# Peptides against a protein of PDB entry 6NYY, part 104

Target 1, 212 residues: chain A of PDB entry 6NYY
Amino acid sequence: KHFEQAIERVIGGLEKKTQVLQPEEKKTVAYHEAGHAVAGWYLEHADPLLKVSIIPRGKGLGYAQYLPKEQYLYTKEQLLDRMCMTLGGRVSEEIFFGRITTGAQDDLRKVTQSAYAQIVQFGMNEKVGQISFDLPRQGDMVLEKPYSEATARLIDDEVRILINDAYKRTVALLTEKKADVEKVALLLLEKEVLDKNDMVELLGPRPFAEKS
Target 2, 212 residues: chain A of PDB entry 6NYY as posed
Amino acid sequence: KHFEQAIERVIGGLEKKTQVLQPEEKKTVAYHQAGHAVAGWYLEHADPLLKVSIIPRGKGLGYAQYLPKEQYLYTKEQLLDRMCMTLGGRVSEEIFFGRITTGAQDDLRKVTQSAYAQIVQFGMNEKVGQISFDLPRQGDMVLEKPYSEATARLIDDEVRILINDAYKRTVALLTEKKADVEKVALLLLEKEVLDKNDMVELLGPRPFAEKS

## One batch from the design tools (peptide; made by RFdiffusion4, then SolubleMPNN)

Design b2_p20_7_s1 (from b2_p20_7, 12 letters changed)
Fold by OpenDDE base, seed 5:
Structure b2_p20_7_s1 (fold): chain B 212 residues (1-212), chain A 20 residues (1-20)
Amino acid sequence: as target 1 above (212 residues)
Amino acid sequence: HMDRETVYEIFPAYSTIAPP
């Protein structure tokens, strides 16, 4: 219990039991987190789900925690699935409510960072090519870009393409699994916290063998 | 060198964030 609480604190911050969400907001959070959970469940290269919660912690209204695989090398396919999993919350909101909220801000930041890293640091884009530039860290003076304005435009275009492709893939996945997202969301509204076992009971075993 | 830390910085645990 203490170890789990410590991990939860690192990930989500302190539990804010005093933060009362309106029922509609709580519903939105439940479906958002269910989107993450289900996307991760059905994406081959996504990390295994450990816990999903709609109990507010720190600045978060809910969270999905995954167990990262002990790997140091990532393929383009793995990074794409991670992007899709990260977009799962936003996509779930769109599918179920026909509207988007500010709740996905951090997710979108992560997706954006990943897309730029893939294109500019990892050389994973054919149009941009086998290049690797250091991305400016937050707070670093915007050093003059080591590439032309034309290259900058190309990078921006390819980043958008990559993110849009990930988004479309996530929409297709969660649309197919819409009933599963709803099952998870409804159970979240009842229990507030779900673990891997709860997910197995709801959805069956994860279709991808977890390399233990 | 994409170390594990860099990937985790990009993909930490997912959270629905309240607007400031």
Scores: peptide ipSAE 0.153, ipTM 0.684, DockQ to the pose 0.575; fails the geometry check
Fold by OpenDDE base, seed 4:
Structure b2_p20_7_s1 (fold): chain B 212 residues (1-212), chain A 20 residues (1-20)
Amino acid sequence: as target 1 above (212 residues)
Amino acid sequence: HMDRETVYEIFPAYSTIAPP
Protein backbone atom coordinates (compact mmCIF):
# COMPACT_ATOMS: atom_id res chain seq x y z
CA LYS B 1 0.00 0.00 0.00
CA HIS B 2 2.74 2.46 0.85
CA PHE B 3 4.66 1.52 -2.24
CA GLU B 4 1.62 1.96 -4.43
CA GLN B 5 0.98 5.33 -2.90
CA ALA B 6 4.53 6.35 -3.55
CA ILE B 7 4.22 5.35 -7.18
CA GLU B 8 0.95 7.22 -7.42
CA ARG B 9 2.58 10.33 -6.06
CA VAL B 10 5.35 10.08 -8.58
CA ILE B 11 2.96 9.53 -11.44
CA GLY B 12 0.00 11.69 -10.52
CA GLY B 13 1.38 14.11 -8.02
CA LEU B 14 -0.04 14.89 -4.63
CA GLU B 15 -3.63 14.10 -3.90
CA LYS B 16 -5.65 17.24 -3.84
CA LYS B 17 -8.28 16.12 -1.36
CA THR B 18 -9.42 19.70 -1.16
CA GLN B 19 -10.66 19.66 -4.71
CA VAL B 20 -14.26 18.65 -4.37
CA LEU B 21 -15.66 17.95 -7.78
CA GLN B 22 -19.27 18.67 -8.39
CA PRO B 23 -21.30 15.48 -8.67
CA GLU B 24 -21.79 15.91 -12.40
CA GLU B 25 -18.10 16.52 -12.94
CA LYS B 26 -17.22 13.51 -10.85
CA LYS B 27 -19.62 11.47 -12.94
CA THR B 28 -17.97 12.73 -16.10
CA VAL B 29 -14.55 11.81 -14.76
CA ALA B 30 -15.74 8.36 -13.76
CA TYR B 31 -17.12 7.59 -17.20
CA HIS B 32 -14.06 9.10 -18.85
CA GLU B 33 -11.69 6.94 -16.88
CA ALA B 34 -13.95 3.93 -17.32
CA GLY B 35 -13.63 4.46 -21.05
CA HIS B 36 -9.86 4.30 -20.83
CA ALA B 37 -10.00 1.27 -18.59
CA VAL B 38 -12.43 -0.73 -20.71
CA ALA B 39 -10.69 0.17 -23.95
CA GLY B 40 -7.42 -0.99 -22.48
CA TRP B 41 -9.06 -4.15 -21.21
CA TYR B 42 -10.42 -5.26 -24.56
CA LEU B 43 -7.67 -4.07 -26.88
CA GLU B 44 -5.16 -6.80 -27.54
CA HIS B 45 -2.12 -4.59 -27.82
CA ALA B 46 -2.97 -2.24 -24.99
CA ASP B 47 -0.93 -2.43 -21.83
CA PRO B 48 -2.43 -4.19 -18.83
CA LEU B 49 -4.44 -1.98 -16.54
CA LEU B 50 -3.02 -1.51 -13.06
CA LYS B 51 -5.20 1.13 -11.55
CA VAL B 52 -8.03 3.50 -12.32
CA SER B 53 -8.66 6.51 -10.13
CA ILE B 54 -11.00 9.45 -10.07
CA ILE B 55 -9.23 11.09 -7.16
CA PRO B 56 -7.81 14.38 -8.36
CA ARG B 57 -4.02 14.53 -8.31
CA GLY B 58 -1.90 17.45 -9.33
CA LYS B 59 -3.36 18.66 -12.61
CA GLY B 60 -5.33 15.49 -13.24
CA LEU B 61 -8.91 14.79 -12.26
CA GLY B 62 -8.51 11.10 -12.81
CA TYR B 63 -6.24 8.61 -14.45
CA ALA B 64 -5.88 5.08 -15.69
CA GLN B 65 -2.51 3.54 -14.98
CA TYR B 66 -1.11 0.75 -17.07
CA LEU B 67 1.88 -1.51 -16.79
CA PRO B 68 3.97 -0.94 -19.86
CA LYS B 69 5.41 -3.99 -21.49
CA GLU B 70 9.14 -4.07 -21.66
CA GLN B 71 9.41 -3.65 -25.39
CA TYR B 72 11.62 -1.57 -27.60
CA LEU B 73 9.77 -2.14 -30.85
CA TYR B 74 6.21 -1.16 -31.50
CA THR B 75 4.07 -2.34 -34.37
CA LYS B 76 1.58 -0.20 -36.19
CA GLU B 77 -1.18 -2.30 -34.64
CA GLN B 78 0.16 -1.72 -31.16
CA LEU B 79 0.32 2.00 -31.72
CA LEU B 80 -3.23 1.98 -33.04
CA ASP B 81 -4.53 0.18 -29.97
CA ARG B 82 -2.70 2.63 -27.77
CA MET B 83 -4.34 5.46 -29.65
CA CYS B 84 -7.72 3.82 -29.15
CA MET B 85 -7.09 3.40 -25.45
CA THR B 86 -6.03 7.02 -25.25
CA LEU B 87 -9.24 8.05 -26.98
CA GLY B 88 -11.34 5.88 -24.67
CA GLY B 89 -12.14 8.68 -22.28
CA ARG B 90 -13.35 11.08 -24.94
CA VAL B 91 -15.36 8.36 -26.64
CA SER B 92 -16.97 7.34 -23.37
CA GLU B 93 -18.05 10.91 -22.75
CA GLU B 94 -19.59 11.04 -26.20
CA ILE B 95 -21.42 7.73 -25.83
CA PHE B 96 -22.84 8.39 -22.39
CA PHE B 97 -23.35 12.14 -22.31
CA GLY B 98 -23.63 13.17 -25.93
CA ARG B 99 -21.17 15.93 -25.17
CA ILE B 100 -17.43 16.30 -24.93
CA THR B 101 -15.39 18.15 -22.35
CA THR B 102 -11.97 19.73 -22.14
CA GLY B 103 -10.83 16.83 -19.99
CA ALA B 104 -9.44 14.95 -22.96
CA GLN B 105 -7.01 17.70 -23.97
CA ASP B 106 -3.92 15.79 -22.91
CA ASP B 107 -5.25 12.60 -24.46
CA LEU B 108 -5.80 14.35 -27.76
CA ARG B 109 -2.34 15.84 -27.58
CA LYS B 110 -0.85 12.40 -27.08
CA VAL B 111 -2.90 10.92 -29.90
CA THR B 112 -1.88 13.75 -32.20
CA GLN B 113 1.77 13.32 -31.35
CA SER B 114 1.56 9.59 -31.86
CA ALA B 115 -0.14 9.96 -35.21
CA TYR B 116 2.46 12.39 -36.49
CA ALA B 117 5.26 10.19 -35.24
CA GLN B 118 3.82 7.16 -36.99
CA ILE B 119 3.55 8.97 -40.28
CA VAL B 120 6.58 11.23 -40.25
CA GLN B 121 9.08 9.36 -38.11
CA PHE B 122 8.25 5.68 -38.41
CA GLY B 123 7.19 5.56 -42.04
CA MET B 124 4.02 3.69 -41.18
CA ASN B 125 1.82 5.38 -43.78
CA GLU B 126 1.75 4.06 -47.32
CA LYS B 127 0.82 7.36 -48.94
CA VAL B 128 3.49 9.39 -47.22
CA GLY B 129 5.93 6.56 -47.67
CA GLN B 130 9.05 5.27 -46.05
CA ILE B 131 10.27 8.58 -44.70
CA SER B 132 11.65 9.60 -41.35
CA PHE B 133 12.00 13.21 -40.30
CA ASP B 134 12.64 14.60 -36.89
CA LEU B 135 9.68 16.43 -35.48
CA PRO B 136 10.51 19.89 -34.24
CA ARG B 137 11.10 19.79 -30.52
CA GLN B 138 9.79 22.54 -28.31
CA GLY B 139 12.45 25.23 -28.22
CA ASP B 140 14.28 24.19 -31.31
CA MET B 141 14.64 26.94 -33.85
CA VAL B 142 11.84 26.60 -36.33
CA LEU B 143 13.93 24.77 -38.84
CA GLU B 144 12.39 24.76 -42.26
CA LYS B 145 10.40 21.62 -42.83
CA PRO B 146 12.57 19.17 -44.71
CA TYR B 147 9.65 18.40 -47.02
CA SER B 148 7.46 20.32 -49.43
CA GLU B 149 4.20 22.01 -48.60
CA ALA B 150 2.44 19.36 -50.63
CA THR B 151 3.98 16.70 -48.44
CA ALA B 152 3.01 18.68 -45.36
CA ARG B 153 -0.59 18.72 -46.51
CA LEU B 154 -0.48 15.03 -47.22
CA ILE B 155 0.92 14.37 -43.76
CA ASP B 156 -1.79 16.46 -42.15
CA ASP B 157 -4.48 14.64 -44.09
CA GLU B 158 -3.13 11.23 -43.24
CA VAL B 159 -2.81 12.19 -39.57
CA ARG B 160 -6.48 13.09 -39.52
CA ILE B 161 -7.39 9.85 -41.24
CA LEU B 162 -5.38 7.84 -38.75
CA ILE B 163 -6.89 9.60 -35.75
CA ASN B 164 -10.38 9.29 -37.16
CA ASP B 165 -9.87 5.60 -37.77
CA ALA B 166 -8.69 5.15 -34.21
CA TYR B 167 -11.65 7.14 -32.99
CA LYS B 168 -14.14 5.06 -34.97
CA ARG B 169 -12.54 1.87 -33.75
CA THR B 170 -12.83 3.10 -30.18
CA VAL B 171 -16.45 4.10 -30.68
CA ALA B 172 -17.24 0.66 -32.02
CA LEU B 173 -15.47 -1.04 -29.15
CA LEU B 174 -16.94 1.01 -26.34
CA THR B 175 -20.39 0.85 -27.89
CA GLU B 176 -20.13 -2.92 -27.88
CA LYS B 177 -18.82 -2.81 -24.32
CA LYS B 178 -21.10 -0.01 -23.18
CA ALA B 179 -22.48 -2.01 -20.27
CA ASP B 180 -18.97 -2.73 -19.07
CA VAL B 181 -18.03 0.94 -19.23
CA GLU B 182 -21.07 1.76 -17.14
CA LYS B 183 -20.23 -0.93 -14.60
CA VAL B 184 -16.72 0.40 -14.21
CA ALA B 185 -17.91 3.98 -14.00
CA LEU B 186 -20.48 3.18 -11.33
CA LEU B 187 -17.96 1.27 -9.30
CA LEU B 188 -15.51 4.15 -9.63
CA LEU B 189 -18.13 6.50 -8.29
CA GLU B 190 -18.46 4.24 -5.30
CA LYS B 191 -14.84 3.32 -4.61
CA GLU B 192 -13.00 6.16 -6.39
CA VAL B 193 -10.10 3.79 -7.02
CA LEU B 194 -10.11 0.44 -8.77
CA ASP B 195 -7.28 -1.99 -9.22
CA LYS B 196 -6.79 -4.90 -11.58
CA ASN B 197 -8.56 -7.27 -9.21
CA ASP B 198 -11.62 -5.07 -9.12
CA MET B 199 -11.66 -5.09 -12.90
CA VAL B 200 -11.35 -8.86 -13.02
CA GLU B 201 -14.22 -9.22 -10.59
CA LEU B 202 -16.32 -6.85 -12.61
CA LEU B 203 -15.46 -7.80 -16.17
CA GLY B 204 -13.81 -11.16 -15.86
CA PRO B 205 -10.23 -11.89 -16.74
CA ARG B 206 -8.70 -9.82 -19.48
CA PRO B 207 -9.20 -11.79 -22.68
CA PHE B 208 -5.57 -11.45 -23.73
CA ALA B 209 -2.67 -13.35 -22.30
CA GLU B 210 -0.41 -11.06 -20.38
CA LYS B 211 3.05 -11.53 -21.73
CA SER B 212 4.96 -12.11 -18.61
CA HIS A 1 -13.11 26.42 -8.62
CA MET A 2 -11.03 23.64 -10.04
CA ASP A 3 -8.35 25.07 -12.26
CA ARG A 4 -9.70 24.96 -15.82
CA GLU A 5 -6.42 23.39 -16.75
CA THR A 6 -7.26 20.11 -15.10
CA VAL A 7 -7.10 17.29 -17.60
CA TYR A 8 -7.58 13.57 -17.60
CA GLU A 9 -4.39 11.59 -17.70
CA ILE A 10 -3.51 8.09 -18.72
CA PHE A 11 -0.35 6.30 -17.75
CA PRO A 12 2.13 5.37 -18.96
CA ALA A 13 2.64 8.37 -21.14
CA TYR A 14 2.49 6.74 -24.52
CA SER A 15 5.25 8.91 -25.78
CA THR A 16 6.27 7.40 -29.06
CA ILE A 17 9.83 6.78 -28.14
CA ALA A 18 11.71 6.99 -31.35
CA PRO A 19 13.99 4.02 -31.33
CA PRO A 20 17.24 5.37 -30.61
Scores: peptide ipSAE 0.040, ipTM 0.555, DockQ to the pose 0.053
Fold by OpenDDE base, seed 2:
Formats: structure tokens, sequence, C-alpha cells
Structure b2_p20_7_s1 (fold): chain B 212 residues (1-212), chain A 20 residues (1-20)
């Protein structure tokens, strides 16, 4: 227990024991995290789930923890599945509540960053072409764009298309697995923390072999 | 760079990114 708490502290930040969520907020968190968990469970190239929690920690009200694959090269398909997993929380909120919250802000940031990277760093978009430009980091002075305004518009359009595609894919997946999302969410509301074994008991074994 | 974060948090503090 102490060792797990130490790892959780390092990864998720300090438990905010003083934050009492309202029942409706806690429900939202549970379904949001269940969305991440289930999306990751049924996406081949998603990282395997280690833990999902609705205990507020650090900057978040809940989290899903995954074990990253030790790989240096990523395919377009792998990046798409990762985007879908990242969108799982927002999509779950839409499916179950018919509304969206600010809870997915960081997820959307990550998805946005991934989409731009795929298009402008990895050359993974056919319309934009095989280009690789450095993305400005926070604090970097962007002097001149290495591409035209027309290219900038094209990049923006293709980023939206990619994100929307990932979103639709995630909607389709979690709609199909809606019952599983609910099972996970309900168990989260009961236990607050689930591990991989809990997920196996609820959903059965992950359909994809963990590539060690 | 691809975000390799393995923890997906909800209701995080706002963070700005600079698109290209």
Amino acid sequence: as target 1 above (212 residues)
Amino acid sequence: HMDRETVYEIFPAYSTIAPP
C-alpha cells in the first residue's frame, strides 16, 4: 500500500483528500475515466491499462494510467488509436450525458498536439505532404513560419479532419461498448480505484496480446 | 513531440499550446 501510494504520488500527484466532489461531478468523473479505460481496452495499439481512479490527484479529478510500450517508432495507426483513447473521456460524457464538460481540456490539448505533430513533423498527411517542421514550444519566439499562409490553412484543416476522424472512431467504439463503459463507471463509483485485474473481471481479457 | 504521458487526467488546469 505504501509503495503504491508513493508511485501514485509521483505519477498522479498528491491525493487531494479535502476535495469532496458533488455526486453529479463524481459521476461525470467516473464515466469520463471509464471512457478512457474502455477505449484503451479495445484499441489494439493503445497502451495497456494499469490503473483507473476517480480520486482527485494533483491537477486532475481522476485519471487512467497506462503502461507505455517501449518503442521508438510509431505508425499512423498507433497514433490514431492513442488519440482515440485520449478522446475516450470526452466521448463517454457525450454518450451518457449528452453534454460536454471542461474535464477533457488536457485531453484535447494532447490530441491537438498529436495531430499537429503527425501532419507537420512526421509527414503523415498526404495533402500536406512529407514535410517536417519543428513545432514551436511554449516560450519560443516564432519568427517566420517555414511555410506559406495557404499551407498553414491546409494544416489547420487537416488537423481538424484528423481529430474529427479520431473522435468519430471513438464514438463508434464506445457506443458499441456502452455497456462496458457503464460497468466500469459503476464499479469506479463503488471502489474509486480499479486495476487491470478488475477490468479483466468486468470485461474479460483484453482482446489484444500485450506486446512485451 | 508526441505526448507520451501515460496518465490521463480530467479537469486539469488550463494549459496553452502554440500551434504551428
Scores: peptide ipSAE 0.030, ipTM 0.533, DockQ to the pose 0.096
Fold by OpenDDE base, seed 3:
Structure b2_p20_7_s1 (fold): chain B 212 residues (1-212), chain A 20 residues (1-20)
Amino acid sequence: as target 1 above (212 residues)
Amino acid sequence: HMDRETVYEIFPAYSTIAPP
């Protein structure tokens, strides 16, 4: 118990019990986090869910905690599933509320960064080809790109295609699993924190064997 | 090794959680 609490403090920061979310905001957060959780549950290459919470911590209004696999190499399929999991919150909001919020800003940033990396660093796009360029770090003056403006446009287009494909995949998944998203969201509103066991009770065992 | 848990936060601080 003490060790878990210590890890939670290190990862999530101090619980800001003082940030009382309005009921509607709390509902939005619950469905958003449920989207992440359910997407991760049913995507083969997603990391296993450890915990999901709608208790605000630090700058976050909620979070899903996953156990990352100890791997250094990622396949295109793995990266896609990670993108889908990351989009799960936004997609859930769209499915249940027909609106989008600013809550997915960081998710969209992560997805965007992943998409660019896949195309310009890992050479995973057939149209762009086997190229590998360093992405400018935040704060680096974008010096002259080592490729033409035409190539830049192509990259941007292919990034959008990749993100849209991930989005559509996530929409399809969470639409199919809509009832599961709702179950998780409702239980989150009740308990505020769910663990892996709660998820198993709600959804059954994760369909994918955890590689021990 | 403390398994670096990846936390997907709503409204996370720009904490660059380095990809694992």
Scores: peptide ipSAE 0.024, ipTM 0.542, DockQ to the pose 0.083; fails the geometry check

Design b2_p20_7_s2 (from b2_p20_7, 12 letters changed)
Fold by OpenDDE base, seed 1:
Structure b2_p20_7_s2 (fold): chain B 212 residues (1-212), chain A 20 residues (1-20)
Amino acid sequence: as target 1 above (212 residues)
Amino acid sequence: HMDRETVYEIFPAYSSIAPP
């Protein structure tokens, strides 16, 4: 408990007890986080969920903590599952509320970054091909792209395709597991914080063997 | 394949919902 709290403080900052979310916003956060949690639970290559919270911390309205795997090489399938888990919040909002919020901004940034990295750094796209170049870092002068405008358009198109595929996969998963998302969301609204044990009690054991 | 550092930069062990 103390170690987890210490990690939470270091990563998430102090709980902002003064930030009172409106009930509807809190509900949105709960379903958003439930989407992440359930997607991560049922995606083989997602990192296991350690903790999920709808208590505002720092600048966040809620958060999830994952246990990273000791892995150095990642396949397309593994990266896809990570993208799907990351999209879980947005997808949950869409499924349950028929609307989307700004809450997924950071998630979409991560998904976008992953998609570009897969295509332009690791050559994981057949149309773009076996190319690798550095993505511009924030603050780097927009140097001339090391590729043509036509290639830029192709990259952008393939990024959108990859993200859309991940999105569709996530929609399919969370639609299938809609009842589980709701269970997690409702429990979050009651407890505000869930751990792995709560998830096991609610959903049963994670269907994937924990690679020790 | 993506390396570990790149993956962790993109998908950190901590995620949060951005404030509206």
Scores: peptide ipSAE 0.226, ipTM 0.816, DockQ to the pose 0.811
Fold by OpenDDE base, seed 2:
Structure b2_p20_7_s2 (fold): chain B 212 residues (1-212), chain A 20 residues (1-20)
Amino acid sequence: as target 1 above (212 residues)
Amino acid sequence: HMDRETVYEIFPAYSSIAPP
């Protein structure tokens, strides 16, 4: 009940029990979510997986639920692992289907936002330097950029580099763990919902101690 | 642990994706 309410709040919709996905679409969702789940499982600084589902809910065809660590400070390494976990769905689609879908658009948005924040808010890029500028919020008039056009180009380039590095890291990880991604995807197609215990039974214990 | 906000990674339906 509480979980359903939380999902309803985040996804904004009741279980659309009525949305019948085509088998091919359901397979795509299963492998996409399996990519997220496995990436999160084998990345030290990723949030612990709680649940993964391919049951359509509201605006989502599937989802992976994570328990974030109660932390207020994030390292560059932690943010990278989170980016990799977020890219896990897209990477899984590429590895297994050789094609990409629109399913990763929200993931790409999140990764893009994270990359920009790291570079222009947190000063985590050596080329751009230790700078911190407010990113325009949705609806804010883009006032004059506090930096030159040359700096803007540099920022854009470094954002792409950071995202590409995260993507490559995720490709390497999920290629190594390809069999695990397939196991999770196949089990999702059978059960539609997996929890942490299912993942432990399937993959073994998460190799990183749960930071309680 | 139960009181922590959970994070969701969602596979969006195409129809729900606002065109940029």
Scores: peptide ipSAE 0.219, ipTM 0.693, DockQ to the pose 0.101
Fold by OpenDDE base, seed 4:
Structure b2_p20_7_s2 (fold): chain B 212 residues (1-212), chain A 20 residues (1-20)
Amino acid sequence: as target 1 above (212 residues)
Amino acid sequence: HMDRETVYEIFPAYSSIAPP
């Protein structure tokens, strides 16, 4: 019940004007989504892929649907894999096209937010230390940072390091799995929508046990 | 797992992106 409702709500939200993509744009979307899909497939702590679509809907040129694992606690390693999965689209574009597009903006935002949260909320960085501060919310009054400017600079540096590490890990993974990314992208261009079964047929079973 | 909410990662259109 909740699953169907969530799909309907998201689909309904996406049912705005269908955009007609140029072939090169559609190709970019396909490889971007293939990057996410393949990264998610081969990263242990990524969420299982349910569906990938390159059919433009509303404000989206494509999307990937994931089923989150039933967990309330995340390790640093799990968050890293999630960051890598999120970077998969951008990395795929870089590997296959040698260029980057605006398509990864939301991905980069999510990765950035995750990195800051890990460092300043979850205390997962050794240099910054075991601290936990609330991140400023959009629309909150300009509250002074609860830490010094020196600490702010350290945080910013460590965020960049963390994101770069995730990026490098993703590059290594998708370079190794480059043929798989291409297979998924080409199949997306043909079918426009792939499900988990399509991925299994194409890549074989996901190498990690699904948590039931 | 059927009762879990799914997460969507959307590839955004340029027009939907807030200008920097």
Scores: peptide ipSAE 0.235, ipTM 0.681, DockQ to the pose 0.101
Fold by OpenDDE base, seed 3:
Structure b2_p20_7_s2 (fold): chain B 212 residues (1-212), chain A 20 residues (1-20)
Amino acid sequence: as target 1 above (212 residues)
Amino acid sequence: HMDRETVYEIFPAYSSIAPP
């Protein structure tokens, strides 16, 4: 108990019990986090879910915690599933509320960064080709790009395509699993925190064997 | 090594969660 609480404090920061979300906002957070959780549950290459919470911590209104795989190399398929999982919150909001919120801003940033990295650093796009350029770090002067404006436009287009493909994949998945997203969201609204066992009780065992 | 847990937060502070 004490060890788990210590880990939670290190990862999530101090619970801000003082930040009382309005019921409608709390509902939005619950469905958003349920989207992440369910997407991660049913995507083969997503990291396994450990915990999902709608208790505000630090600057976060909710979170899903995953156990990262000890790997240094990622396939294109793995990166796609990670993008889909990251989009799960936004997609859930769209499916259930027909609207989007600012809550997915960080998710979109992460997805965008991943897409650019795949295309510009990892050479994973056939149209752009086998290129590898360092992405400017946040705050670095955008030095002259080592490629033409035409190539820059191509990169931007292919990034949008990749993100849209991930988005569509996530929409298809969470639409299929809509009832599961709702089950998770409703239970989150009741318990505020769910663990892996709660998810197993709701959804059954994760269909992908965790490599021990 | 404390397994760096990946936390996906809604409305996170810009926490530089280093990509894994």
Scores: peptide ipSAE 0.051, ipTM 0.584, DockQ to the pose 0.084; fails the geometry check

Design b2_p20_7_s3 (from b2_p20_7, 11 letters changed)
Fold by OpenDDE base, seed 4:
Structure b2_p20_7_s3 (fold): chain B 212 residues (1-212), chain A 20 residues (1-20)
Amino acid sequence: as target 1 above (212 residues)
Amino acid sequence: AMDYETVREIFPAYATIAPP
């Protein structure tokens, strides 16, 4: 318990006990985090869930903590599952509330970054081809793009397609597992924090063998 | 070079729902 709390403080910052969410906002956070948790549970190449919380910490209203695998090489399929897990919160909000919130901003940023990286850095798109360009870092002089405006438009189109595919896959998954998302969300509203054992008790063992 | 840092930077072990 003390070790887990120490890790949480390092990763998530201090609990903001003074930040009282309205019940409806807390419900939104619970279903958002439940979406991440359930998507991660049922996606083979997602990182295993360690903890999920709806207690505000630092700049976050809720969080999910994962145990990353010692992995150095990633396939396109693995990156897709990571994108889907990252979209789980937004998709859960859409499925349960019929509305979206600003809460998914960081998730969408990550998904966008991943999509661009796959297409322009990893050469994982057939239309764009086997190319690898460095994306400008924040603060670097806007060096001229090493590709034409036509290529830029193609990249933007293929990024959108990739993100939409990930989104649709996540919608299909969380629609199938809608009852599980609700179970997790309701338990989060009760306990505020769930660990891997809580998830196993609620959903059964994760259907993918954890590579030791 | 087989770079893995980009993926780790994009998908950290910690995901957060943030207020605007």
Scores: peptide ipSAE 0.180, ipTM 0.778, DockQ to the pose 0.681
Fold by OpenDDE base, seed 1:
Structure b2_p20_7_s3 (fold): chain B 212 residues (1-212), chain A 20 residues (1-20)
Amino acid sequence: as target 1 above (212 residues)
Amino acid sequence: AMDYETVREIFPAYATIAPP
């Protein structure tokens, strides 16, 4: 309990008990976080879910917390599953509400960063090839790109393709598991915080053995 | 914004694989 609380404080900051969301916003948060939780549950290479919460903390309205594995080498398939899990919130909103909100901004930033890293740092795209360039950090003078404008356009196109593939995969998954997303969202609206045990009770055991 | 957080960085530092 103390260790989990310490991690929660580091990740989410202090609970903002004074931030009252409108019921419709709270519903959106619940379905968004349920999307993350369910996507992570049914994706083999996703990290195990520790906690999902719709209690506002810091700048966030809700969060899903995962336990990372001590892994330093990642395959394309593993990175794809992480992208899909990260898109789970946005996809859930689209499936259930037919609209998207600004709530997925940080998720989209992470997905975008991951896609660019795969293509320009890890050499994981066949069209762009076996290249590795450092991405400009915030505050670095935008030095001239070490590649042509044509290559820049190719990179941008392949990033969009990769993200769209991850998005479509997530849509397919959460559409198949739509009833499970609904169950998790409704339970979140009731309990506000769910752990792994709640997920097991609701959905059954995770289909993938936790490689300890 | 809605937080999606893991206890690790999304992009951990990758080291060059050295032979054993």
Scores: peptide ipSAE 0.124, ipTM 0.602, DockQ to the pose 0.038; fails the geometry check
Fold by OpenDDE base, seed 2:
Structure b2_p20_7_s3 (fold): chain B 212 residues (1-212), chain A 20 residues (1-20)
Amino acid sequence: as target 1 above (212 residues)
Amino acid sequence: AMDYETVREIFPAYATIAPP
């Protein structure tokens, strides 16, 4: 318990017990996190969920903690599943509330970064081809793009296609698993924190063998 | 060196719902 709390403090910051979410906001957070959790549960190449919480910490209203595998090489399919898991919160909000919130900003940032990396760094797009360009880091001077404006437009289009495909895949998944998302969300509202065991009790064993 | 750092940086083991 003390070790987990120490890790949580390092990762999530101090619990902001003073940040009282309105009940509707807390509900939104619960369903958002449930979306992540369920998407990660049913996506083969998603990282296993360790913990999900709707207790505000640091800069987050809720969080999901995963156990990453020591993996150094990623396939296009693996990256897609990670994108889908990351979109799970936004998709859950859309499915259950018919509206989207600002809560997915960081998720969308990650998905966007991943999509660009796949297309322009990893050469994973057939239309763009086997190219690799360094993406500007935050704070780096945007050097002149080493490709034409036509290529830039193509990259942007293919990024949107990739993200939209991931989004649609996530919508399909969480629509199919809508009842599971509801179960997780409701339990989150009761317990505020769920672990892997809670998820197993709710959803059954994860359908993918955890390569330990 | 196969650049695995980019993926780990994009998808950390900890994800948060950011407040607005």
Scores: peptide ipSAE 0.175, ipTM 0.776, DockQ to the pose 0.664
Fold by OpenDDE base, seed 3:
Structure b2_p20_7_s3 (fold): chain B 212 residues (1-212), chain A 20 residues (1-20)
Amino acid sequence: as target 1 above (212 residues)
Amino acid sequence: AMDYETVREIFPAYATIAPP
């Protein structure tokens, strides 16, 4: 209840009625959000979409709301699907417009953080091995890394590989589902807000059983 | 300590396209 109310308060934040996006920017936002929505729809381990909007609110030009599962343990495969969903916006922009925008900055930050966490906190990379180091928190003085410069380079390389793999997977998925991304984007441009029912009407039921 | 907080912090239930 408190979490739902907090989300409603964040969602209920003042409609910045004043930020009129140019039609081209609104189109970009629609396809970006459609990319997230469709990727999340067809990735097994992505959180179910509850709502997607291209109405600017607060600091966002668009948003997607998901229903998180009560999950405490995550597999490497589950984290990969989450990364792919997060890359869905950027990938959609690339597929439909042949250009990328700054709109994916937050997405790329999340993907980067996830990749580093997988490699240096969760020990999920075979080359780096079974290591776990605390990542410096934002604002903490970068303490001396407990590993060599060679290890740092290896970590950076493996992070790039992981992100690129997630990106390629997302490109493959959204290319296959390109027509679905377009359907969602066009409906977003019409309705500005879509819910789970709209997605079911457009795409059919999500192919993964929601564990109730 | 199994830190589930890290994943939730990275992948929140609410995602936004930030203006530049």
Scores: peptide ipSAE 0.179, ipTM 0.779, DockQ to the pose 0.609

